# Ledger of designs, part 180: peptides against a protein of PDB entry 3ESW

Target 1, 322 residues: chain A of PDB entry 3ESW
Amino acid sequence: NNIDFDSIAKMLLIKYKDFILSKFKKAAPVENIRFQNLVHTNQFAQGVLGQSQHLCTVYDNPSWHSIVLETLDLDLIYKNVDKEFAKDGHAEGENIYTDYLVKELLRYFKQDFFKWCNKPDCNHCGQNTSENMTPLGSQGPNGEESKFNCGTVEIYKCNRCGNITRFPRYNDPIKLLETRKGRCGEWCNLFTLILKSFGLDVRYVWNREDHVWCEYFSNFLNRWVHVDSCEQSFDQPYIYSINWNKKMSYCIAFGKDGVVDVSKRYILQNELPRDQIKEEDLKFLCQFITKRLRYSLNDDEIYQLACRDEQEQIELIRGKTQ

## One batch from the design tools (peptide; made by RFdiffusion4, then SolubleMPNN)

Design b2_p23_3_s1 (from b2_p23_3, 17 letters changed)
Fold by OpenDDE base, seed 4:
Structure b2_p23_3_s1 (fold): chain B 322 residues (1-322), chain A 23 residues (1-23)
Amino acid sequence: as target 1 above (322 residues)
Amino acid sequence: SEKEELEKMAKEVLLLERKKELE
């Protein structure tokens, strides 16, 4: 009996697909109970859930994408992308073009478009006056600022003219297209939207130790790629742990298709205690939220995403970018 | 292909398990 290995392989693949798809069925009552108990009893879990409710979907706004694309100098961006792409001898249509696009968007955003704002310039004295600004504290938004999802306004006094300058911490990324300034939060928020506006698969990465960045799924590299707009960094996940010697405990990625603990990608040394949640509970939480985000997807989409998830998990366990 | 992907994943898992045994 000639063993038809191809037939066996096909049968195994079908069974494997069925098995994978079975994991994405509606949560069992026991899983719902576990989830509810976890988010009600664990503050970290509640925080992850709260972030997922916003970050996983907020950037999937076609109206915002249009506004972004109308605001950016697309001619300059694509000119630079094409220039760099051509220098490296690539042909048009290669998946690597998107990596060049992301790299140019990083350059454009940091160099031409957005500004780091440690302290605001004085509204009266004009540009390059931030050195004269003294923080007075923070307050709630006024009626105008509140229109743009502002939670906090930093107040500064100019030492030169005595005038007060307000630095509202806007969470509305469309307002950030106008203001074009901020810190890591504003940078990452708007840059995440920018990447999404180009139709890219993007995740927002939250670090518990007060930093945020992006991940982009490179079709060329076939993996999630670290992207930090503040640092103009592409595929340098080590910069925090190694270059900055930053101590970190948790890095959680939030995307439209899932929530993933990506700590192993970024925490290479100086790991802080992961004492906010049990590892098994965090894994469960991320999987549970991911499952919910995928409820409307078809079997093929679910399967493809599950394959990506498994590859990412292998990468994270291996501790090497492929 | 999906088959090749699964085979690649299986190989990677085996390599990782072997690595753990050697550590």
Scores: peptide ipSAE 0.020, ipTM 0.462, DockQ to the pose 0.063
Fold by OpenDDE base, seed 1:
Structure b2_p23_3_s1 (fold): chain B 322 residues (1-322), chain A 23 residues (1-23)
Amino acid sequence: as target 1 above (322 residues)
Amino acid sequence: SEKEELEKMAKEVLLLERKKELE
């Protein structure tokens, strides 16, 4: 009988898939012990875990998505997307259209919707009075501010009228739809929710050196794409290391499907010492959290995500970042 | 195809692992 090579290939594919899936089984007791020891003994690991417990799931809220979509000028957004899409005459359809959508959302958010706030305006003197504001320090939230997940309130005194103005640092993104102002934290928080509200695959990227941004998974580019709402930046991961000459040690991406060390995408020069955790322990931690996030997924979903993860790792190691 | 995917993945994984060993 002629060797049915196609049948053999199918069998090998099944075995390969089974092998990949086996890596995403529930953690063995030894892995659980290693994880517990790591998060209890290493502060950086505990921080990553704590962030994952919030950032990986908080944006998967259908009620929030509805509120976002009701708040944004969708007619303007889609009009602009359609206009830009039509100019290029692209035949790639829905995949490239989504890239245009993200680019327009970046424009809309920065230009039309949200405001950067180094200092608040004086509540008494009104608009464009931030230049008259002197910082007095920070304090805890009052009873009203506490309703909106506020950990810190910056206090300012007006040099003109002497009145005190409070600048609550809200972590509730729905409250940010009202206030429409903040710094990198508020910008990234709300913008992450906005992207999620359009049904996109989005990660929140935390940089240890006091910056945050997003990543969007482009189906057109078939990779994770850097997205910074503060900079209106799309696919420019080099801006921090090269343009800003920023020194960085860690960039960690948090998404619903996993936690990934994306430092290699963004730290292109001026690398600071990575001394907060052993590299193998960080790798283990991210993988362990990722496995937990995928426990409820079916085999096909797990396999697809595993393939995507592997392609990202190849990209990161090859230095094929923009 | 799934076959092409497997071949791609196998090659890329091997390359990846080799590169990790050299780091």
Scores: peptide ipSAE 0.014, ipTM 0.476, DockQ to the pose 0.094
Fold by OpenDDE base, seed 5:
Structure b2_p23_3_s1 (fold): chain B 322 residues (1-322), chain A 23 residues (1-23)
Amino acid sequence: as target 1 above (322 residues)
Amino acid sequence: SEKEELEKMAKEVLLLERKKELE
């Protein structure tokens, strides 16, 4: 009996698709109970949920995208992208062009647009006076600062003139288009919005050990790519563990289509104890939130994303075996 | 069930194919 391998393959693919789609159906009552219990009893789980409620949706704002595109020097950006693309001359033009765009946005953002701020300059003494600034502590926002999603204001006193300078830690990325300064939080926040404004598939990566960065899904590389605006870094996930010798426990990626534990991509050595949650519970939590984020998607979209998820999981497993 | 076993096999095949694409 000649085994019709083609017919078997087609049947297997249909069954696999149905299986995948079945995972994204409405949660069973038992799963809802498990989820509710987990987020009420585990602080880390509650934190992940809270972050997902903001980070997974906040950047999908068309009005913000328009403001970003109107604010950036698009002529300069595209000129530089076109220049680098012309050097490469690859047949993969449409897909690789986006990688060049992200690389130029990294350059433009760090070199031309945004500034690192360890300490603010003195409002009275002017530019390059941050060396004279002494931290006095932090306080809540005033009435004006509160308009721009500000949770904390760092207070500094100038050693030269004695005046107080406020450094509000704005979480409104549109305000950051005006202020054009901050630390890793402000950098990553605004840069995530910038990438989203170009129609890119982007995740916000939170590291428990006080750092944040982005991931971009490269259609050319067919994978999630590490992107750090602070470091002008593209596809260098090793920089934290290897170059910085940073100790880390958790890296969680937040995107419109899912929440993923990406710790395996970035924690290559010096792993800190992962004692904040059981591994099985973290996996469940990320899957449950991801499922909820995909409730409005059609079957084909769900299937495509599930295929990407499986590819990423394979990548993350292989990265540990090397 | 026979269905679950076939779904498992299909998943394994697709995972293997994707593994090869990533090598």
Scores: peptide ipSAE 0.017, ipTM 0.445, DockQ to the pose 0.461
Fold by OpenDDE base, seed 3:
Structure b2_p23_3_s1 (fold): chain B 322 residues (1-322), chain A 23 residues (1-23)
Amino acid sequence: as target 1 above (322 residues)
Amino acid sequence: SEKEELEKMAKEVLLLERKKELE
């Protein structure tokens, strides 16, 4: 009996596709009730939902993409990408070229474009005066600062001249193209927009322990790749747990197509208690939000994304990203 | 269930494919 293995494989793939698609149907009433109860009773869940409502959609703005591309030195960027691509002599084509692009964007952003601001320079004394600045606290935005989605303004006094300098913490990434300075929040916010402006699949990763970074989906590597603009880091998810010896509890990735707990990628040691939510409830929450984000997608798009999700989950379980 | 078995098999296949890509 010649078992037609090809026919069996095709049948299994059809059944599997149908099974996957069934998971992404509109939420049942019971799931909606569970979701509502969870976000109403659990502060961490409410926070994840609130972040998803912003971070999953805010960067999908074509007008912002145009402004970014008009602001960056594209000639320099592509010249450097082409140069590095030519050195490696890879025949893999467009897929590997995108990895070179992201690496150059990391270089360009850190070295040529954006500045780290631990403390601002004194507005009166000029450049390289941050050492003379004493923090006085934080205030609400003034009328001008409030135009650029500013929630907090840090206030500093110059020890030399006595003048006050304001450091507004802008959340408008277009304003950050002008100011070109900030901390991890401003860096990640603008860099996420920059990557999105090149048409890349990007997620914003929030860490509960006061750090943020990106993930980029590499078509060449066929996986999500760690990207930290502050560190000029590409594919180094271990830097926080190992190099910094940072203690962490949660890392949540926010993208247009889903919300994913990526803690296992980054929390390799020194894990803090995960006591903010039950693991099952967090898994449910992320899946529920992801399902909602995909409601408008067709069956083929849903299936392709689901396959990507399963690959990621396998990688996260086995720790074999390298 | 048949669904659980299919999901298990699919994960195993995906894992094997990923291993081959990393070799």
Scores: peptide ipSAE 0.012, ipTM 0.466, DockQ to the pose 0.393

Design b2_p23_3_s2 (from b2_p23_3, 19 letters changed)
Fold by OpenDDE base, seed 2:
Structure b2_p23_3_s2 (fold): chain B 322 residues (1-322), chain A 23 residues (1-23)
Amino acid sequence: as target 1 above (322 residues)
Amino acid sequence: KKEEELLKMAKEVLELQREKELA
């Protein structure tokens, strides 16, 4: 009996595909009940859900992408990418070009485009006056600031002239294209949009311990790559735990196609207690949200994404990217 | 090549799933 290995392989692949697809079918009533109970009873779960409702979809705005591309110096960016690609990229094929692009965008964003704002300059005294600024606290946005999705405004008094300077914490990334300043939140928000505007697969990574960054899916590396605009960092997930000696409990990645606990990529030492939610409940939550995000996708898209998810899970468990 | 890679991935996934169920 000639074992038709090809037929068996095809049959196994079909069954495997069907099995994977079965996980992404409409949620069973019991799963919906579990989800509802979890988000109503667990504050951390509610927070993750709330973030997913915003971060997973907000950057998929073609109008915003156009505005970004019109605002950036694309000629400079592509000139620099082409220059770096010409040195070493030809040996690695076309897929590496996108890695060079992301690296240049990191450079351009930090060096040429955006500014870190620990304290604002005094609106009256002008440039390089932040040293004279004393924080008075935070307040709600005024009528103008509220137009740009501003949740809070930091208030500063100039020690030199006594005038008040407002530092609105805008969440509108289009407004950030104008203001071109902020902290990790503004940096990550706008940079996530920038990467998305180039058609890249990008996730927004939220760390519970007050930092945020991006992940980019590199077709060259065939994995999610750490990207921090604040640090001009590409593929350095260790910088927080090792270089900063930061203590962390949770890192959650939010993308259009899913929500993933990526804590294992970034929390390499000094792990804080993960006491905000049961591990099983967090896993369930992320899977449930991911399932909802993929509900409109076809079977092939679902299957490809599921394969990517499993590769990432292997990576996160085995620590192979070092 | 793509099918072989998928099969390899499927095997790795199944193995990981087994490891998770045994843990």
Scores: peptide ipSAE 0.007, ipTM 0.473, DockQ to the pose 0.091
Fold by OpenDDE base, seed 4:
Structure b2_p23_3_s2 (fold): chain B 322 residues (1-322), chain A 23 residues (1-23)
Amino acid sequence: as target 1 above (322 residues)
Amino acid sequence: KKEEELLKMAKEVLELQREKELA
């Protein structure tokens, strides 16, 4: 009896697919109870849930994508992408073009488009006057600022002219297209939207230790790629732990298709205690939220994403960036 | 090719699961 290895392989693949799909079926009552108990009893879990409710879906707005694409200098961007792509001798149609696009978007965003704002310039004295600005504190938004999802406004006094300058911390990324300034929060917020506007698979990465960045799924590299708009960084997940010697405990990625603990990608040394939640509970939480986000997807989409998830988990455990 | 890749991935996942269970 010639063992039809191909038939066995196909049967194994079918069974494996069915097994994977079974994990994404409607949550059992026990899982719902566990989830509810976890988010009610654990503040960190509640925070992750709250972030997921916003970050996983907010950037999937076609109207915002249109506004972004109308605002960016697409001619310049694509000119530069094409130039760099051609220099490296790549043919048109290769998946690697998207990596060049993301790299140019990083360059364009940092160099040409957006500004880091430690302190605002004085509204009266004009450009390059931030050195004259003294922080007076923070307050709530006014009526105009409140239109743009502003949670807080930093208040500064000019030491030269004595005038007050407001620095509203806008969470509306469309407003950020106008203001073109901020800190890591504003940078990551708008840059996440920018990447999404090009039809890319993007995740927002939250670090508990007060930093945020993106991940982009490279079809060329077939993995999630670290992207930090503030640093103009592409595929350098080590910059925080190694270059900055930053101490970190949690990095959580939020995307339309899931929530993933990506701490292992970024926390390479100087790990802080992971004492905010049990590891098993965090894993459960991320899986549960991911399952909910995928509830409307078809079996093929679920299976493809599950394969991607498993590849990522392999990467995160083995430390081998392929 | 896709089936071979999937089988390879499945094996790797199973291996990782075993490693996680042994750890």
Scores: peptide ipSAE 0.011, ipTM 0.454, DockQ to the pose 0.091
Fold by OpenDDE base, seed 3:
Structure b2_p23_3_s2 (fold): chain B 322 residues (1-322), chain A 23 residues (1-23)
Amino acid sequence: as target 1 above (322 residues)
Amino acid sequence: KKEEELLKMAKEVLELQREKELA
């Protein structure tokens, strides 16, 4: 009996596809009740939901993408990408070009475009005067600052001239194209938009312990790749736990197609207690939000994304990025 | 253990699908 293995494989794939698609149907009433109860009773869940409502959609703005591309030195960027691709990329195929692009964007952003701002320079004394700045605290935005989604303004006094300098913490990434300075929040916010402007699949990763970074889906590597604009880091998820010896509890990735607990990718040691939510409830929450984000997608898109999700879960369990 | 086995099987299926799409 010649078992037609190809026929069996096709049948199994069809059944698997149908099974996957069944999971992404409209939520049952019981799931909606569970979700509502969770977000109303658990502060961490409410926070994740709130972040998802912003971070999953805000960067999908074609007008912003155009402004970004008009602001960046694209000639320099592509010249450098082409140069690096010409050395090694041709042997690896066309898909590696995007990895070179992301690496160059990391270089360009940190070296040529954006600045770290621990303390602002004195508006009166000029450049390289941040050492003379004393923090006085924070206040709400003024009328001008409020136009650019500013929730907080840090206030500094110059020890030399006595003048006050304001450091608005802008959340509008278009304003950040002008100011070109900030901390991890501003860096990650604008860099996420930059990557999205090149048509890349990008997630914003929030860490509960006051850091943020990106993930980029590499078609060449066929996985989510750690990207930190502050560190000019590509595919180094270990830098926080190992190099910094940072203690962490939660890392949550937010993208247009889903919300994923990526803690296992980044929390390699010194894990803090995960006591903000039950693990089952967090898993449910992320899946529920992800399902909701995909409601408008067709069956083929849902299936492809589900396959990608399963591959990621395998990677996260096996620790195989080493 | 069952989840790991399911994930292993899923990976193998995905790898097989990718090989077929590249062929």
Scores: peptide ipSAE 0.011, ipTM 0.467, DockQ to the pose 0.225; fails the geometry check
Fold by OpenDDE base, seed 1:
Structure b2_p23_3_s2 (fold): chain B 322 residues (1-322), chain A 23 residues (1-23)
Amino acid sequence: as target 1 above (322 residues)
Amino acid sequence: KKEEELLKMAKEVLELQREKELA
């Protein structure tokens, strides 16, 4: 009896798929209790949950994508992408082209589109007057500013004319298409939306030590790729720990399909104490939120994402991508 | 080709799980 090894292999793959899918079933009552207890007793867990409720879904807005694409100079962007793609003579097709697109979007955003704003210009004195601005503190938004998801407004006084200039910290990325200025928060917020508007798989990475950036899933590289709009950086996860010598404790990635602790990708040295939550509880929390985000997906989608997740975990543990 | 890739991934996942259990 010729053992049909192919049939056995197929059966094993089916059983394996079923096993993986079983992990993404609706949470058992005990898991729900653990989750509720964790978010009610641990402030860090509550923060991660709160961020996930916003960051995982807010960028999946087709109306916003249309507005973004109408606002960007697409002709310039694609011209530059085509030019760079042609230089390398790559035959890899659409997959590598997308990497070139992301690199051009980084260039375009930093060089042509958005501006870093440490201090605003004086509303009265005009352009290039930020050097004359003294911070007075922060306050809540006024009635107009509140329309654009503004949490805080930084207040500045001009040393030259004495007038007050308001710098609202808008969280509405559509308003940021108008203002075209900000710090790391505004940069990352709008840039995340821009990448999403091109149909890319993107995560927002929150670092506890006051920085934020993106990750893009490269089909060419078959992995999550570090993307920092502020730095015009592509695939340089080491810049914070090595180049900046930054001390960090937590990096959490938020995407439509999951929440992932990506600290191991970015914290290469100078690790701060991870004392905000137990490691097991953080792992549980991220997995639990990820399961919830995937409840509406079919079995094939769940399986594909689960396989991708496992490959990322292998990468994060073995450090193979550096 | 897809099945071979899946099998490779499955082996890697199992190995990773074993490493996680031993750590």
Scores: peptide ipSAE 0.010, ipTM 0.459, DockQ to the pose 0.092

